# Peptides against a protein of PDB entry 3WG5, part 114

Target 1, 218 residues: chain A of PDB entry 3WG5
Amino acid sequence: LAKNIVYVAQIKGQITSYTYDQFDRYITIAEQDNAEAIIIELDTPGGRADAMMNIVQRIQQSKIPVIIYVYPPGASAASAGTYIALGSHLIAMAPGTSIGACRPILGYSQNGSIIEAPPKITNYFIAYIKSLAQESGRNATIAEEFITKDLSLTPEEALKYGVIEVVARDINELLKKSNGMKTKIPVNGRYVTLNFTNVEVRYLAPSFKDKLISYITD
Target 2, 218 residues: chain A of PDB entry 3WG5 as posed
Amino acid sequence: LAKNIVYVAQIKGQITSYTYDQFDRYITIAEQDNAEAIIIELDTPGGRADAMMNIVQRIQQSKIPVIIYVYPPGASAASAGTYIALGSHLIAMAPGTSIGACRPILGYSQNGSIIEAPPAITNYFIAYIKSLAQESGRNATIAEEFITKDLSLTPEEALKYGVIEVVARDINELLKKSNGMKTKIPVNGRYVTLNFTNVEVRYLAPSFKDKLISYITD

## One batch from the design tools (peptide; made by RFdiffusion4, then SolubleMPNN)

Design b2_p15_8_s4 (from b2_p15_8, 9 letters changed)
Fold by OpenDDE base, seed 2:
Structure b2_p15_8_s4 (fold): chain B 218 residues (1-218), chain C 218 residues (1-218), chain A 15 residues (1-15)
Amino acid sequence: as target 1 above (218 residues)
Amino acid sequence: as target 1 above (218 residues)
Amino acid sequence: MVVGIEPISFKTVKR
């Protein structure tokens, strides 16, 4: 029987292979404890596409709902963060946060200029992000525009356009508002109705390694 | 006699030497027409420190008030953008925008990791950003924290902490709210009271070159 | 030495 436990963990900074390890660790802990869900407080400017895709897969393989919460105010789910959010079971945003700007690039030149991705790569990620949106019942047109227009949205806009599910100021409000919602993607092949009545919130602290890498990558 | 004209121009993307050229061009046009002010709609993830410092100097040398407006919703004056804002005659932000995250870096490694700036460089920019804040009568403590804590603020927080002067949804509201405000730094050695009664708003379109470079750097 | 004051625009780089 699922315990009335919700885990909350923070992931901040660039999306890298280490970020994958963080996601994996946090989700695994929550799975082992048969949590009702895990909330990932996400604040990322983006990162590597490979790591992002692996993270999305890890979320999709989760035995419990993974909620991406763009938090705190001022945070963003930018670029890779948007993909991760769109691949998750539920998206929430705090007021004053943003989501979008998903255009793929090859990197930055030595002079700081963007190295543009070839059309083939751009088109690949357009298809990919649209797929994530479609599979999660979110706005695929806007998902495409996150790339084609480098669109960034406020929480209110994202909610209005059907990109996200919840605007919440804090964890308590998030739990309250998301209670009774169905996951936007399946958990173990089934859409799950979230039950956040009488839940215990457990915060996962970053590991020492997490702190060290965050320090290096921040 | 100053014409009741306000120019509005957009600067989007990374701060580079070309961004300096854009600032210079736009401000020069507004100066030549004896505009009451120029509003720069700024949306930047940051960029080069050298270009940033040059832009700040160009703003400080302006014969007219330069208003940095973080716009549209979802935009940011991040990193270099914060320095530019703090060096300007007035800062406005639209709802859903952000300012901050000013820690200097040497760049990104091939693996996407941040190359940390040595303490000497970090300390230099702490002093620099604090100077900008102090000279403009803005919160120097927060300015420092933009670096030391990689702090990012919402418009409401930034206003509350005395980092910015105006929260405005659009140009019209900006003009209305900023009317009668004094510039936070001198214009030609004098603090100027903004007069936005019966102003003509003129939008400056990006040049072809601006579009091309924006395309390359975006 | 380009001192970047970047918000690290982590644009999705496909490896």
Scores: peptide ipSAE 0.034, ipTM 0.293, DockQ to the pose 0.215; fails the geometry check
Fold by OpenDDE base, seed 5:
Structure b2_p15_8_s4 (fold): chain B 218 residues (1-218), chain C 218 residues (1-218), chain A 15 residues (1-15)
Amino acid sequence: as target 1 above (218 residues)
Amino acid sequence: as target 1 above (218 residues)
Amino acid sequence: MVVGIEPISFKTVKR
């Protein structure tokens, strides 16, 4: 019996247009091979809002389930990473990771202080993040508080509050726990039940370009 | 029986004079073919007020119904996009999209901070957006608050408050839900009942020029 | 004077 394929790829660092290209490439590969799913190991402190929104769209347009996995321990789906996670088909977190802190900012001053976003921007992203949560059946109140209170959650808290679906120590535990779960948003218009009973795990390596850009932006 | 034609086109990015040209081209094509309607899939963060006002006029002068559809998930009809939507014959939104945040600004400073518009300009656009809402039978109080509170809404909120007419996941659901609805503003002096029972959907591709400008402005 | 109803460019908080 032909094994179902699950792809695993890593995206680390700031969310930029290059991060979008990584998501697009990884998902496209998995789509072309009719994979059961792709797991994106995400570790990001945040980044650009425009890139983030494009990434969310790309995930939602995927022909296969996209699982965001905040991994390894010590990683975060901070700021932009939280939006990306909330826009995905399933969210998992490893112990010792975090999610949240989503208040938009205009940038940093020369002294390192935050330049606050005007209410226009803040309110826009409140609506946006609430919409992502509502669409995925996740906790919209907490999603709002990721902005209004700059809230950050542990995996256990995030699970408890209905922000994420899985806490897992590694890929094997993630596959085991998520087997038989329905996606939180549709794939091609339908909620898909994940089948991880007989899967081959394939790791996607970053391209040379991905490595170079990561090196420059870090 | 000759199928009624519904055109679908996409407008993405900043609202500019080029965006006006896109609207004009798309609507003109649909008018020439006596289409039942044209659906414009809109994803915009905003743009120029002058271009926005011209687009609203062009929509209101259309010989056929113009449906603004905030699509795909993750898209927005932000700022100028809200005015455009409020000026149209029907507004639909996909889950995960947003509408609002309409406070006029003069631009951004070098540090990325917003340069606020003077009260005269703000008051002008309050009157303008209220007029659009009133003419279309949509919630004028909320329309004002899109400016005064920089309010942004989810599709569900926008529907609940009477700002939009349809929440739909895709074109098929939009056609199904909007079938038999009356336009919110007149077409050639009459409120038209939409007939989407036996329709052919035709997609209009962006011109080469449209693609190039989108690439440059993004 | 062109009144901009401009795109929201925001950076999310880098930790």
Scores: peptide ipSAE 0.071, ipTM 0.283, DockQ to the pose 0.171; fails the geometry check
Fold by OpenDDE base, seed 4:
Structure b2_p15_8_s4 (fold): chain B 218 residues (1-218), chain C 218 residues (1-218), chain A 15 residues (1-15)
Amino acid sequence: as target 1 above (218 residues)
Amino acid sequence: as target 1 above (218 residues)
Amino acid sequence: MVVGIEPISFKTVKR
């Protein structure tokens, strides 16, 4: 019986155009092999809004379920990472991780202070993040507050508030808990029930390019 | 006689993952219509190295010639923009534009000072930019000096040194001057002779998303 | 650390 394959890949660091490439590559590999799903172990302090939006779009266009797993303990899906998570087919978090803090900024001033986004931009991202939450059946109020209050949540809080679907300590527990769950957004127009009963886990390593850019950007 | 189509699109501002999306969208449109070429009017102070590298890759994978046109007067292909230009099928500059200043930086410190890239990163980009120049038959020495000396060139200097191929005041002059030129890198494995004798110019407008992100990032 | 080639980096940062 051909074992269902679950791919696992790590994306760590700032969300950039390169991060998009990583997502695209990883998802493409998993699509090519008709994987049951891909789990992206995500640890990010945030990054570029543009890259984030493209990543979300790429996830939503995936032919397979994309699970965002905030991992390992100590990791965060902060800022852009939260948007990505909210745009994904399933969100999991490890204990000791965080999600939220989504207030858009224009960047850092010469003195290192945050340049605040104008209200127009902030409002755009409020609408955007709410849309992601609503489309995925997640808590849109909290999603908004990730921006308006710069709220950060623990996994337990996020689960409680209906922001995420799974709290899991490791990949095995994640697979166990998410087995039989429906994706929070459709895959090719259909909500998919995840089947992790007899799966082979395949880890995808970063490409040489990925390693190089990660080294450059971190 | 079906007029050959030349698409023209503008990319302005920081090079980001969104900029990649813009390039990808614009090139894809032009590919779908089997355009003779696409001209990207580029005005950028620089941006993300990762996004830049992806853009270069996307250009090199294009099924049609991608012409980078530093335009309008006063515009620059600075930093990441230079890499993109050097990775393209043809570089044009308008009078009063600039190219160069390619020294990698890690970012800005809290006090707004530039955080210098470590030698390893700098050397990587030296090798990279030289490769782009060499592959395109452009001046690799000057390309290196764009980093090592943070050199910026006028269009006239850039043309003189063999960094670019065309100085043109507008799209019409660009088409006229580049007509019959061979691409500096291959299109689908072949160096293409540009045919701009009887072309229809089609301008591609930024998408709503493009406008929004541009507003956010500028 | 994100390598910018003279970019203004727009980040959503964790406070």
Scores: peptide ipSAE 0.023, ipTM 0.250, DockQ to the pose 0.193; fails the geometry check
Fold by OpenDDE base, seed 3:
Structure b2_p15_8_s4 (fold): chain B 218 residues (1-218), chain C 218 residues (1-218), chain A 15 residues (1-15)
Amino acid sequence: as target 1 above (218 residues)
Amino acid sequence: as target 1 above (218 residues)
Amino acid sequence: MVVGIEPISFKTVKR
């Protein structure tokens, strides 16, 4: 019985156009192999909103479940990372990780102060993040508060409030806990029940290009 | 019976990308030798959050217990140092040391005044520090207050409030008092009971590069 | 002007 493949890849750092390329590449590989799912280990402080929105779209267009896993401990799905997570088929977090702080900003001034987004932009992203939460059956009130209160949550809080689905220490625990869970958004128009009973885990390494860009942007 | 090795290294000064390299090098050496633990004598006023978070991750990924020891008397695990400590397997403090003052800042103005972090950032780190405390079974309320009240504690207070595990005057007392204690976070997915009954203490010296950078940045 | 959910550049330094 052909082992169901689960791909695991890491995306770390700022969300940029390059990060989109990473998501696209990893998801495409997993799609081509008809994987049961791909798990993206995400650690991001945030990034560009345009790239984020493109990533969300790419995830939602995936032919296979895309699981966002905030991992390892100490990692975060901050800002753009929260949007990406809320746009995914399942969210997991490791103990010691965080999610939230989603208020849009225009950037930083030369002195390092935040340039606040105007109400127009803030309201846009409130609507956007609430939409992602609602579509995924997640807590839209908290999603809004990620912006309006710049709220950040622990994994336990996020689970309790219905923002995420799983708290897991590692991939094995994630697979175990998520086995039998339905995706929070459709895959090819259908909610999929994850089957991780007999899976082969395949790790996708960053390409040389991925490594180079990560090196340059850090 | 091969003596259990305990490595001891010092990290002093600001937390930077270089400090990450020091942690990584020291932990790697100890891992390679399958040490019972590594004790990092930490004296830091704080530093960069990004480097701090990377250090926490490196500690939490360690194959051996990493003990943060605020030492010698007069030292502090201030700001970033507190996060690092809370992310470690065991925290010890010498008498006359301090821990806390974890409120994030954007930096200093030209006149030396603090540029406060916006609520977005503050809330992010509140969640982060609480997560570290919770995962390590330490006092998450006090962890939050390290930020919200800019609280600093003595070793005795920190011990009393369940922020740290040991108050010890020196390495020998630390080993004695921590012998038989369980790590506050897992090592390779397992809580480890520290065994310091027959240990050889090995001190790791800073590399030439370490000395040079420390010299330049001081 | 690119709307950034910019990375949180944080410094934690002793006050």
Scores: peptide ipSAE 0.024, ipTM 0.277, DockQ to the pose 0.159; fails the geometry check

## One batch from the design tools (peptide; made by RFdiffusion4, then SolubleMPNN)

Design b2_p16_1_s1 (from b2_p16_1, 10 letters changed)
Fold by OpenDDE base, seed 3:
Structure b2_p16_1_s1 (fold): chain B 218 residues (1-218), chain C 218 residues (1-218), chain A 16 residues (1-16)
Amino acid sequence: as target 1 above (218 residues)
Amino acid sequence: as target 1 above (218 residues)
Amino acid sequence: RKVVGLEPISFKTVQR
């Protein structure tokens, strides 16, 4: 019986155009192999809104389910990472991780102070993040509060409030808990029931370019 | 007679946080040597607004005049590059270069189409670019049209319309033409008259990190 | 040469 493949790939660091390329590469590999899903182990403090929106679009255009897994313990899906997660087919978090803090900024000044986004930009992203939450059947009120209150949540809180679907310590627990779940957004126009029974887990390594970029951005 | 030093540094490619680091490094070197000015040879298609705003702030905080020189022929100060130029003490362009095209975008979709910024973001940057132009005594109407019409100008047009101060083919011509000009914004609270009589030109090389980042972004 | 527009918005963790 041909084993269904689940890919696992790591994306770490700031969300940039290079992060988009990583997502695209990883998802494309998994699509080519007709994988049951790809799990993206995500650890990000945030980054670019443009890259984020492109990544969300790429995830939504995926031919296979994309699971965002905030991993390992100590990792975060902060700011842009939360948007990416909310745009995905399923969100999981490991214990000891965090999600949220989604207030848009224009950058940091030389003294490290935040350059605030004007209210009109903030309101745009409130609408955007609420849309992502609503489309995925997740808590849109909390999604808004990720911006308006700069709220950060634990995995347990995020699960309780209906922001995420799974709390799992590792890939095996994630696969076990998410087995039989429906994707929160469509895959090729349909909500897919995940089947992680008798799967082969394949880890994707970063390319040389990916490694180099990560090294420079860390 | 101690020769006044003019530094020349090249910044090429997309405007990012690394570009900010380059500006900061180059300006800091020139400040430490009490240079008469630093000339930044700029060739950029644009990039990040956050990095751009930080770069503008860094230029405005410079202890010495920062001259943006769109160079060499074929180069551009496009989008973010125009803002950076308008935020600087003096703008020069080489023949065969361009400036403008300042309409803000949220990014590019997978098909390469532009993700449009909402009107409220566009209006924010209209106000911002007009402020830069007004503060520097440059043409604020044209600065607005860089956004509203996505206008791009030749050096001759930009000079004619009062967007830039100098058209020069090389560093020597730039120094000659800008000698005796006042900075368009203050240096340490004062408009400075440039003195490029009997100057030593020192070229700054990119760091290893700068070279690596440029190679990756090209 | 493709002109890259300004991307005015960044998301970064507010290190509180």
Scores: peptide ipSAE 0.028, ipTM 0.268, DockQ to the pose 0.769; fails the geometry check
Fold by OpenDDE base, seed 2:
Structure b2_p16_1_s1 (fold): chain B 218 residues (1-218), chain C 218 residues (1-218), chain A 16 residues (1-16)
Amino acid sequence: as target 1 above (218 residues)
Amino acid sequence: as target 1 above (218 residues)
Amino acid sequence: RKVVGLEPISFKTVQR
């Protein structure tokens, strides 16, 4: 019986246009193989909001379910990573990871101090993050508080508050726990029930370009 | 007598795809007005190599001279900024600025330590930076040492070693000193002699998008 | 669309 394929790829570091390229490449590969899903192991401190918004859009345009998995222990889906997660079909976190801290900033001053975003920008991202949460049936109040309170959550808290769907120690536990779950956003206009009962896991390595750009961006 | 226009724009912060968009926008505006040149006041700690390479390509495709000016005092053309400068038609630095430190890295580890680039990547960028220096008639040995020795130079050193063309305190001094200089790379296939004898300086402000993206990227 | 930095906007500048 043809095993359904689940792809697993890692995206680590700052969210940038290259991160978009990584997402696009990985999702495209999984789409081409009609994979049951792609799991993105995400570890990010944050990054660029434009890249983040493009990544969210790319995820939402995916022909297959995109699962964001905050992994390994010690990883985070911080700032931009939270938005990306909230824009995805399913969010999982490993124990010892974090999510949140979504306050937008204009940058860092020469002295390293944060340049605060004007209220107009902050309000824009409040509306945006709430939209992502609402569209995915996740906690929009907490999503707002990720900005307004600079809230960061543990996996257990995030699960409890309805921000994420799964806490899992590894890919096998993730597949087991998410099996039979519906995607939190549509895939090609339809909510999909994940079927991980007889899957082949394929790991995607960073391309040479991915390695090179991560090299440059890190 | 129609004053030749010189545009001045600022690019500050990390080199990213948005920085590319800023360069592209600013250069395009100056091209559309058939400006004598555009001066980019550059202050960057570095950034993404893909964005850097695209920026270099955009500069080299410019229909007008692109002058990189490391400004104000305290600014740097660090890492990616050095590559961009070396890819430009003329490099100027203000006193109290720096250039260099071009060693590529794969990123930062979870502990904040630098992940070293494999020799293959380092060698690629050595070849690339040397190419930029050679094409622009600048010191390729020093360009290599920006990587291999992680060398950073003062404006005076950079001028002395033939990395840059001008040390200038401000735009007026830059225009005065660079007047009559030839571009270090071709403009539309020809080396251009800069004529700043009767110029109107036009300052380009960051677009709202530019401000917003800098906000996101900072 | 305004590009907003999301903290920590770790622009991993390739710190050389």
Scores: peptide ipSAE 0.030, ipTM 0.303, DockQ to the pose 0.195; fails the geometry check
Fold by OpenDDE base, seed 4:
Structure b2_p16_1_s1 (fold): chain B 218 residues (1-218), chain C 218 residues (1-218), chain A 16 residues (1-16)
Amino acid sequence: as target 1 above (218 residues)
Amino acid sequence: as target 1 above (218 residues)
Amino acid sequence: RKVVGLEPISFKTVQR
């Protein structure tokens, strides 16, 4: 019986236009192969709001389930990473990871201090993150607090509060635990039940361009 | 007789993933309308290399001519903007603008100092920018010097050295001067002769998202 | 691996 494929790709570092390209490339490959899902191992301190919104849109347009997996231990889905996760079909976290800290900023001053975003921008992203949470049936109150309180959660807290769906130590545990779960947002207009029985895990490596850009963005 | 449409859109600020989205959106709109061309009024200090490369690729994939117009006076196509311009079907500059300063950097330190790119990265972008210049029949030596000497040129210098095709004060002069010119790179595999006789100029405004992101990235 | 910006890059990295 033709094994269903689950793709796994790593996205690490700042959320940028390149990160969008990585998401797009990885998802496109998995779409072309009619994969059961793609798991994005995400480790990001955050990044650009524009790139984030495009990534969210790309995930929402995916023809296959996109699972954000905050991995490995020590990784984070911080700031922009949280939005991306909340825009995805399923969120998993490894023990020892974190999610949250979503307050928008205008950047860093030359002295390294945060330039605060004006209330208009903050309120926009509050509305946006709440929308992502609501659309995915996740905790919109906590999503707002990711901004207003700069809240960061452990995997256990995030699961408890209904921000994420799975805590898993590795890909195998993730596949096992998420098997039979419904996507939190639709895939092609329908909520998909994940089928990870008898799947082949296929790892996608960064392209040469990806490696170069990651080298450049780190 | 159905007036040929020329779209004009402004892209201002840092080259980012959002800038890619702006380019993609604007070009897509113009493609859908079978426009004679799109003119991008570009004013950028530079930005991300990854976003830049994606923008260049998007321009090269355009079904219509994409004209980069460094505009208004005081604007620049600095750094990433130069690459984008060199990847386009035609480059114009307004008087009092600049192009160049293309040396890649790894970013800024917390003290605001430039973190130099390693030679490997610099050499990569030298090869890349030279390729863009060569493919477009523009001055590859000067393109290299945009990096190696951090060279910046006036419109008059850029025209003289064969980096750009037109110096124009406004859209009307640009249309007049570029009328009958061939694109410097192919459109759908062919070099297109621009026809700006009896065209309607249609301005594309930033989307709400565009305005928000510009507000956030500024 | 640091972001290659092309100068003048004002990287507003919203790193939190």
Scores: peptide ipSAE 0.031, ipTM 0.256, DockQ to the pose 0.130; fails the geometry check
Fold by OpenDDE base, seed 5:
Structure b2_p16_1_s1 (fold): chain B 218 residues (1-218), chain C 218 residues (1-218), chain A 16 residues (1-16)
Amino acid sequence: as target 1 above (218 residues)
Amino acid sequence: as target 1 above (218 residues)
Amino acid sequence: RKVVGLEPISFKTVQR
């Protein structure tokens, strides 16, 4: 029986336009090969809101399920990473990871202090993050509090509160636990049941360009 | 039986004079072909107030119904986009989109802070947005709060509060749900009942110029 | 003519 392919790729660092290119490339490869899903191992402190929104759109336009996996232990889906996760078909977290802290900012001052976003922008992102949560059947109240309280959660808390779907130590446990789950958002207009029975796990390496940019931007 | 034509076109990015040209081109094509309607898939963070007002006028002068569809998921009709939507014959939103955040500004300072509009300008746009809402039979109180509170809404909230008419996942659902609805503003002095029975959906592509400008301005 | 901007929401998410 032809093995279903699951791709695994890593995205680490700040969310930028280059991160969008990484997502687009990875998802495109997996789409071309008619993969059962792609797992994106995500570790990000946050980044640009514009890039984040584009990434969310790209995920939602995917022809295959996109699983965001906050991995490895010690990683985070902070700020922009939380939005990306909430925009995905399934969220998993490894033990020792975190999600949240989504308050928008305008940047950092020369002294390293945060330049606060005006209420206009904050309210926009509150609406946006709540929409992502609602569409995916995730906890919209907590999603709002990721902004209003700058809340961060452990995997266990996030699971308990209905923010994420899976806590898993590694890819094998993730595949096992998510097998038979429905996507939290549709794929081509349909909620898909994940089939991770008899799968081949295929790792996608970052391109040389991706490595170089990651090195320069971090 | 000759199929009624519905055009679909996309407008993405900042609202500028070039965006007006896009609206004008798209609507003109649809008018020339005596289309039943044109759907504009809108995704905008906002833009220029002058361009916005011209776009609203162009929509209101249309010989055919203009439907603003905040699409795809993750898109917004932010700021200028909200005004445009409120000036249209029908507003639809996809799940995971937002509308609102309409406070006028003069620009950004060198430090990225917002330069606030003086009360005179703010009050002008409060009156303007309320007028658009009232003319279209939409919630004028919420329209005001889009400015005064910098309010942003989800599709479900916007529908509930009578800001928009349709929540739809895709064009097919939009056509299905809006079939038999009356336009919220007149077409050539008459409120038109939309007829989306046995329609041909025709997509308008952005011109090369439109693509180039979008690339440069984003 | 003073161009009133209706803000492009360019915001950064909090990067730690």
Scores: peptide ipSAE 0.036, ipTM 0.309, DockQ to the pose 0.152; fails the geometry check

